# Designs tried in a protein design run: peptides against a protein of PDB entry 7RZF. Part 259

Target 1, 358 residues: chain A of PDB entry 7RZF
Amino acid sequence: PFQEEHLKQLYKIVPIKDIRNLYVTFPIPDLQKYYKSNPGHYLGHLIGHEGPGSLLSELKSKGWVNTLVGGQKEGARGFMFFIINVDLTEEGLLHVEDIILHMFQYIQKLRAEGPQEWVFQECKDLNAVAFRFKDKERPRGYTSKIAGILHYYPLEEVLTAEYLLEEFRPDLIEMVLDKLRPENVRVAIVSKSFEGKTDRTEEWYGTQYKQEAIPDEVIKKWQNADLNGKFKLPTKNEFIPTNFEILPLEKEATPYPALIKDTAMSKLWFKQDDKFFLPKACLNFEFFSPFAYVDPLHCNMAYLYLELLKDSLNEYAYAAELAGLSYDLQNTIYGMYLSVKGYNDKQPILLKKIIEKM
Target 2, 358 residues: chain A of PDB entry 7RZF as posed
Amino acid sequence: PFQEEHLKQLYKIVPIKDIRNLYVTFPIPDLQKYYKSNPGHYLGHLIGHEGPGSLLSELKSKGWVNTLVGGQKEGARGFMFFIINVDLTEEGLLHVEDIILHMFQYIQKLRAEGPQEWVFQELKDLNAVAFRFKDKERPRGYTSKIAGILHYYPLEEVLTAEYLLEEFRPDLIEMVLDKLRPENVRVAIVSKSFEGKTDRTEEWYGTQYKQEAIPDEVIKKWQNADLNGKFKLPTKNEFIPTNFEILPLEKEATPYPALIKDTAMSKLWFKQDDKFFLPKANLNFEFFSPFAYVDPLHSNMAYLYLELLKDSLNEYAYAAELAGLSYDLQNTIYGMYLSVKGYNDKQPILLKKIIEKM

## One batch from the design tools (peptide; made by RFdiffusion4, then SolubleMPNN)

Design b2_p24_7_s3 (from b2_p24_7, 15 letters changed)
Fold by OpenDDE base, seed 4:
Structure b2_p24_7_s3 (fold): chain B 358 residues (1-358), chain A 24 residues (1-24)
Amino acid sequence: as target 1 above (358 residues)
Amino acid sequence: MVKPDYRKFVEIDQEYLDLALRLK
């Protein structure tokens, strides 16, 4: 276990590759026995969320961070870590203290709102979908993985334990949140900018690093993190599929797309899946406009239009992705192409959102 | 399929993360 002397430490690490990463880590109890509730996943889902009002959205808006990952990781026997990892921009590297302040502001928001059962339910549903439709793993890797996890899970649950959430445990969520405090923080910054400024070498790989105590004044700043009004819990994910019914193959199903609608304004082709039998669909739309490429000005306007449309849809992009939906918008020489792919159940909702923004 | 967020760590350069976690 980490003692007090191991907390409130800053590690400046020199990478081999040109990367800029920040790791904000917290020692937490071993949560393996709580796999049915998985409070670390709940917190990782919220802290790692990419929607409006998320930590990442704010940090991106400031130009400090490109990506964010939050969650639990296995430690040594008897403890784990909760980790918030961000990919830093060059500017973000100069604002690490402020980035971490925002992390604690978001954590404070989570404390203020308290554990939300609906968020747990969404995590449960998402994991159930992921389990049900997971790809086949390579046998050798799978066997080794299963052998490893047999130490942690009952045999009857070993295949599902990593995915199936069963118990909402707000007490455990609060317990983990109580560990996510500045007094428990370990910070690592990975950047080539520390080259020639280190005084230690790691034993395993010869990685150069410097260790410093985080100043008490900085710890106090983080401890006094106020509620930031820009942070909010995500809205309910309306794209999570609930209907997985596979319709029977039609007797007259053709091996090729059949023209099922032919009008002056539209043609529609349909092909039923006769191979995969998944509750998924691929919707492809080609829009034709005689004005899209009539001249360079119109071409650029069409491009800008799609960029603006994509930007306006960004609020749905992450939620759709989590739910196993995707969309793509592209300019074509004749107009615009739209695709919507994934689970068919909520595709109409996503499509409606796209059309409403058009 | 989107992996659970905690599994995204597999995509991170594990070397430096492991180092950060081991350093005392």
Scores: peptide ipSAE 0.186, ipTM 0.745, DockQ to the pose 0.433
Fold by OpenDDE base, seed 1:
Structure b2_p24_7_s3 (fold): chain B 358 residues (1-358), chain A 24 residues (1-24)
Amino acid sequence: as target 1 above (358 residues)
Amino acid sequence: MVKPDYRKFVEIDQEYLDLALRLK
């Protein structure tokens, strides 16, 4: 376990590649025995959320961060880490202290709201979907993975233990949140900007770094992180599939798309899945407009329209992606192309949201 | 499907993460 002298440390690391990363890490107890509740996953889901009112949304709005990942990682025997990792912009590299302040503000928001059973239920449902419809792994890799996890899980649960949540444990969520404090922080910044400013070399890879104690004033600033009104819990994910019924293959199913509707204003082709037998669909729409490509002005207007439409749909993009839905919008020489893909159950909801923004 | 936790870390340069965790 890390002792007190290993906490509140800042590491400035020189990468080989031109990357800018921030790692905010917290030593936490070993949570392996709590796999049925997985409090680290719950927190990782919220901290790593990309929707409105999320940590990432705020940090992106400031131009400081491109991506954010939150979650637990295995440590040495008897402890784990909770990690918040962000990809920094050039500007973000100058605002690391403020970025971390926002992290603690978001964590404080999670403390204030307390554990939410509905969030746990969403995590449970998402994991169940992911388990049920996971792609086949390479047998050799899968066998090795299973052999490794047999040490942690009962034989009967070994296939499901990593995915299936069973128990809502608010006490364990609060326990982990209590470890996500400034006094328990280890910060690493990875940037080429530290080249020539380091005083240590890592023994294994020869990576150059500098270690510094985080000033007490900075720790206190983070400890006094207030509730930032910009941070909100995510809304319920309306795109999570609940119906996985696969319709029987029709006797007259054609190997190619059949024209099932032909009108002056629309043509509709349908192809039933005869290969994969998944509760998934692909909805493709081609919109035709005689004005879309008539001149450069109209072409540019159509382009701008789609960019604005995409921007207006960003609030749904992450929630849809989590639920195994995706959409694509493209300009065509004839007008516009829309594709909605993924689990069929909630596709109508996503499609409706898209149409309402059009 | 973006799994929170472990799979998102695959996109992270794990080398530097491992380094950050090992440094005392």
Scores: peptide ipSAE 0.194, ipTM 0.751, DockQ to the pose 0.437
Fold by OpenDDE base, seed 2:
Structure b2_p24_7_s3 (fold): chain B 358 residues (1-358), chain A 24 residues (1-24)
Amino acid sequence: as target 1 above (358 residues)
Amino acid sequence: MVKPDYRKFVEIDQEYLDLALRLK
């Protein structure tokens, strides 16, 4: 286990690959026994969220971070780590202290709001969907995985334990949040910029690194992280499917798309799934405009319009993706193409959101 | 986009993460 002397440390690591990563790590108790509530997953979901008011959204807006991952990882015997990992930009590498300050501001926001049962329910529902519709794994890999996790879970639960949440435990969420403090932090920065500035070599791979104590003033700065008004809990994910009914194949179903509507303004083609039998659909829309490609000005305006539309829809992109929905927008020489794919249940909601922004 | 598996850290270089976790 890490002692106090091992906390509040900064490691500057020289990678072989040209990568810039920040690891903010917190020793936490072993949470394996709490797999039914999985407080680390709850916190990882929120800290790793990509929607409006998220940690990532703010860090991206500053140009400091490209990606963010949050969650728990196994440590040595008897403890785990909670890890916040970010891919740093070149500018972000210069603002690591401020990035970590924002992390603690977000964590402080989570403390202030307290555990939310609706967030847990969303995690539960998302995991249930993922379990139900998981891809078939290769038998060898699957067997090896199962053999590994048999050490952690009862045999009867081994197939479901990684996915199915059963218990909302706000006490455990708060317990983990209480460990996510500056006094309990270990920071690692991975960048080639530290080449020639290191004084230690790792024994196993010869990785060069430097270890430094984080200054007390920096720790205090992080301890005094206030509530940043830019950070908000996510809104409820409206795209999570709840209806998985598969309609029976019609007797007159054609093996090819049939024209079911033909008007002066629209044609509609329909093909029922006769192969996969999944509660999924693909909606494809082609919009025709005589102005889309009439001249260079109109072409550029159409392009700009689509870019603005995409930007305006970005708030839904992450939530839709989590729920197994996707959309695509493209300019064509005739106008615009829109596709909506995924679980059919909430596609109308996503489609409506898209149309409202058009 | 691959659904973020917050637990697997698939996008994380595991080597450097493991190093960061082991360093005392």
Scores: peptide ipSAE 0.141, ipTM 0.730, DockQ to the pose 0.458
Fold by OpenDDE base, seed 5:
Structure b2_p24_7_s3 (fold): chain B 358 residues (1-358), chain A 24 residues (1-24)
Amino acid sequence: as target 1 above (358 residues)
Amino acid sequence: MVKPDYRKFVEIDQEYLDLALRLK
């Protein structure tokens, strides 16, 4: 296990590639035995959330971060890490202390709200969907993976253990959350800006780095992280599918899309899936406007409109993605194209949200 | 469909993460 001298450390690392990354890591107990509750996944889901009121949303709004990932990772025997990783902007590289402060503010929000069973249930449902509709992996890779995890799980559970949540354990969530403290932090910043400012070389890859103790004053600032009113728990994900019924093939199913509706204002083509037999659909809409490309002004207005529409839909994008839904909006020479793809069950909800913003 | 693999860690240069975790 890491000793006190290994905590509250800052590592400045020089990459080969032009990347800017921040790793905020916390040593945590080995949670492998708790795979049925997976408290690290619960926390990773919330900390890594991208919706309104999320950590990422706030850090993006400040122009400091592009992407955020949160979750547990295996360490050496007997311990794990919880990691928050962000892709830093150039500006974000100058505000690392403040970024980490915001991380602790969000963590403090999680403490204040306490473990939420509904969030666990969503994680459970999402993982169940992911398991049920898992893409076929290459047999060799899959076999090797299974062989590797046989050491961690009972044989009867080895196929499901990574996906299926069974037990809500608020005590374990709180236990992990209690390890996510400034006094337990290890920070690594990866940036070319540290070139020529390092004094150590890593033995295996020759990576240049500098190690520094994080000042006590900075640790105290993080320890005193107040509740930031901008942080909120996510709302319930309304896009999570619950109905996976596959309708029988119609006797008159055509190999090509058939015109099923023809009106002065609309045409509708339909093709039933006769190949994949998944509870998924692709909805494609072409909107026609005589004004879309009539002149440069209208073209630019149409472009601006679509960008604004996309921005207005951003609040749903992440939740939809988590639930296995996606949408695409594009300008066309005739007007606008909209596609909605994924599990068919909640597509009408997403489509309604899109239309309401139009 | 790219599973939202919460392991978006895969897009992170795992080398530097591993380094950050190993450095004492």
Scores: peptide ipSAE 0.108, ipTM 0.721, DockQ to the pose 0.425

Design b2_p24_7_s4 (from b2_p24_7, 15 letters changed)
Fold by OpenDDE base, seed 2:
Structure b2_p24_7_s4 (fold): chain B 358 residues (1-358), chain A 24 residues (1-24)
Amino acid sequence: as target 1 above (358 residues)
Amino acid sequence: MVKPDYRKTVFLDEEYLELALRLK
């Protein structure tokens, strides 16, 4: 395990690939035995959230970060890591200290709000859906994976242990949060900009790096992270499906889409799923406008409209995606195309939100 | 009808992560 001397370290690493990454790592206790509550997943869900008031949303708004991942990772025997990993912009590379400050502000927000049972319930429900409708994996890969995880889980639970949450353990969430402190941090910055500025070479791969102690003043700055009013817990995910009923196939079901509505303003085709038997649907809408492509001005206005519409829908995109819903909006020479796909139960909610923004 | 494929898994760069974790 890392001793105190190994904490509060900064590593500047030269990659082979042209990437810019920040890894903020915290040593944590081995959480494997707590897989039924999975406090690391709870925290990863919140820290890695992409919705309004999230860490990523704020860091993106500043132009510093493109993507963010939070979660637990296995370490050596008897300990794990909690890692926050971000893809840095060129500007973000100059603001690493401030990025990490925002991370600690968000963590402080999580401490202030305390563990939320409803968030755990959403994680539980999402994971249950993911398990229930899991795609078939290639047998070789699947067998190898199962063989590996047999070391960690009872045989009876080996198939479910990675998915099914059973216990809300606020005490364990708080315990992990207590480890996510500046005094326990290890920071790695990966960038080609460190080429020629390193003084060490890694023994196995020849990776060039520099190790530095993080200044005490910086640690203190992070320790004094206040509550940032921009950070908020996510709202409840209204897109999580609860109804998985599969309707029986109609006796007169056609192998092709049938025209079920024909009016002056709309045509509707319907095809019942006769192949997959999943509680999923695909809704496709083509909107026709004689103005969409009449001239370059109207074409550009239609494009701009769609980009603004997409931007206005970003608040729902992540929550919908987590719940197994997706949408697509495209300009056509005739107007606009909208597609909504995923679990059918909450598609009307997403569709309504899209239409209300249009 | 194509079965929807939902990409949920974000992969960390394991190589650099392992390096960062192993560096003492």
Scores: peptide ipSAE 0.014, ipTM 0.515, DockQ to the pose 0.332
Fold by OpenDDE base, seed 5:
Structure b2_p24_7_s4 (fold): chain B 358 residues (1-358), chain A 24 residues (1-24)
Amino acid sequence: as target 1 above (358 residues)
Amino acid sequence: MVKPDYRKTVFLDEEYLELALRLK
C-alpha cells in the first residue's frame, strides 16, 4: 500500500512520442469483491461523461483538454487505483493545477448529489446490452482472457462478471468518493516539454522523469474546491434500447435492397437483415440539392452548415454512442449524406433530434 | 459503449511511472 510519502506527488515524464497527458491517480481499496455493484464503474461513467455539464465539456470549453477517461484500474493484490486521464492541449499543459481543481469540483458535485440509483440502472442496462450483443472475439484471445479472469470470479459467473451489474451499493460509491481527495492524489504529467528538466531515469524503459512533492498550498486549493455551477449530472439517456425483438424474415425478402417507396421527392430502399439477426438497423439518407456544389460559395456554405449541424448535435452524440447508436453527416457533390446506425429501437429518437436541428 | 474502465495499467510506485511511461 502507498505510504503518505507516496501521496501528493507530481511526476513530470518525458514521452518518446509527442503526446501531452495528465494522469490523476487515487489509491483505492480492492473493489474486486464488489464486482456485482462495481462502484468504480459508476464513478467512471460520471467522471468520464462527455455530455453537457460534464467535466470534459467544461475542460474542452476552456481549450485545455481534448479527451477524458475515468475509471478504476487494478493494482497489485489488495489495492486498486481510480484514474482520471486527460489528453492535454498545449494551453492545458499550462493549466494543470486548474484542470485538477475542476476535477475536484466535479467530484465535490458528485458528493453533493449523492449516489443516484437511476444512473446505476443506466449503467446496468448499458452493460447488459453490451454483454448480450457482444461481438465475436478471436477464440484464442477470448479463451486466454477467460482463463485469466477465472482467478477473480466464480466459474458460473466468469462470462458475466465483467458486464452484469446486480446490486446498487450507494455505500460503496461513497466509500470510493471518499478516497478521491487531494491528500490521496498522485499526479503524472507526460510531455516532451520536460526534456532536459528531469533528474531521474526509470530502470526498465529508461524513461526520464522528475518527481516533486505537490505544494501544500496547491493541495489546500484543491481541498477547498467549491461547487462549480457549470457542473451537472447527466440527463437520462433516452437512447438506451429496451426492445430487442427481431422480426421474422419476410417471405419475399430479397438479397438486395428493394424499392419500397417511389415519389417525386423521395425513393426508399429496404433490405431486411438475413445474415446477422441483430436488433440493429442502418438508415442511410442522401439529400439532393442543386445548389450544393454549384459554385465555391455554395460549396463552402454547405460545408459550414454541416459543421454547425454537427456542433449542434454534439449534446446527443455521446449519449447515443453509449447506447450503441451512431450517426454520420457528410457533404456530397449532390448535397448531404446522413447515416444513423446501431440498435433500431431508439434510432427514431436520434433521427428526430437530427432533423429538429436541421 | 460504456467507456471501458481505464485498463491502462497504472502500476504502483515505480510501476506507475512505468505505465505512465508505457504511453511510449
Scores: peptide ipSAE 0.016, ipTM 0.555, DockQ to the pose 0.159; fails the geometry check
Fold by OpenDDE base, seed 3:
Structure b2_p24_7_s4 (fold): chain B 358 residues (1-358), chain A 24 residues (1-24)
Amino acid sequence: as target 1 above (358 residues)
Amino acid sequence: MVKPDYRKTVFLDEEYLELALRLK
């Protein structure tokens, strides 16, 4: 386990690639025995959330961060890490202290709200869907993985242990959250801007780095992180599928899309799944407009319209994606293309939201 | 369609993350 001397450290690392990353790492207890509740997954889900009021949403709004990932990572035997990783903009590289302050403000918000059973239930449901409809893996890799995890899980649970949540444990969530404090932080900044400013070389890869103690004043600033009113818990994910019924194949099912509706304003083709038998659908819409590509002005207006439409849908995009739904919007020479894909159960909800924004 | 691996696997560049974790 990290001793106090290993905490409150800042590492400035020179990458080979032109990347800018921030890693905020906290040592946490070994949570392996708590796989049925998986408190680290709960926290990773919230900290890594991309919806309105999320940590990422705020950091993006400031132009400091492009992407954010949060979660637990295995360490050595007897301890784990909780890591928040962000892809930094050039501007974000100048605001690392403030980015980390916002992380602690979000963590403080999670403390203030306390563990939410409904969030756990969403995680449970999402993981259950992921397990049930898991893709086939390459046998060799899968067998090797299973062999490895047999050391951690009962034989009867080895296939389910990484997916199926069973127990809401607010006490464990609070326990992990209590470890996410400035006094326990290890910070790594990865940027080429540190080239020629390092004093150490990593033994294994020859990575150049500098290690510095984080100033006590900075630690105190993070410890005094107030509740930021911009941070909110996510809303319930309305896109999580609950119905997985597969409709029987129609007797007259054609191997190709059949025209089932023909009107002056619309044509509809339908093809029932006769191969995969998954509770999924692909909805494809082509909108025709004689104005979409009539001249450069109209073409640019059509493009701008779609960009604005996509922007207006961003609030739903992440929640839909988590639930295994996706949409795509494209300009065509004839007008616009819309695709909605994924689990069929909640596709009407997503489609309705798209159409309401159009 | 690549199923979104709902594992928000911290696709941390494993190399850099391991480095950050191993740096004592």
Scores: peptide ipSAE 0.018, ipTM 0.564, DockQ to the pose 0.435; fails the geometry check
Fold by OpenDDE base, seed 1:
Structure b2_p24_7_s4 (fold): chain B 358 residues (1-358), chain A 24 residues (1-24)
Amino acid sequence: as target 1 above (358 residues)
Amino acid sequence: MVKPDYRKTVFLDEEYLELALRLK
């Protein structure tokens, strides 16, 4: 376990690649035995959320962060880490202290709201879907992975243990949240801007770094993180599939798309899945407009329209992606292309939202 | 668990993408 001397430390690290990353790391107890409740996954889901009122949404709005990942990582025997990792912009590199303040404000919001059973249920449902419809992995890699996790899980659960949640444990969520405090923090900033400003070299990889104690005033600032009214829990994910019924293959199913509707205003082709037998669909729409590519002005207007449309749909994009739905919008020489892919059950909901924004 | 790369689960196999491209 890290002793007090290893906490409240800042590492400035020089990367080989031109990357800017922030790692905010908290030592936590070993949670392996709690895999059925997986409190670290619950917290990672919320901290790493990308919807309105999320930590990432606020940090993006300030132009400081591009991406955010939160979750638990295995440590040595008897302890783990909870890590919040962000990709920093050039501006974000100048605001690391404020970024971390926002992290603690979000964590404080999670404490104030307390553990939410509905959030756990969404995580459970998402993980169950991911397990049930998991893609085939390369046998060698999969076997090696399973062999490794046999050390942690009963044989009868080894296939399910990483996915299937069984128990809502608010006490364990609170226990982990209690470890996500400024007094328990280790910060690493990765940037080429530290080149020539380091005083240590890592023994194994030759990585240049500088280690500094985080000033007590900064720790206190983070400890006094207030409730930021911009932070909110996510709304319920309406895109989580609940119906996985696979319709029987039609007797007249063709190997190619069949034209099932032909009108002056629309043509519709349909191809039933005869290969994968998954509760998934691909909806592809090509919209034709004689004005889309008539001149450079109209072309640019059509482009701008789609960019604005995409921006207006960002609030749904993450929730849809979590639920195994995706959409794509593209300009074409004839107009626009829309694709909606993933689990068929909630595709109509996503499609409706897209059409309502058009 | 690092954020499951949920992107991997959404892509139906390359074959369905090819079929959509041939309808053009």
Scores: peptide ipSAE 0.014, ipTM 0.429, DockQ to the pose 0.047

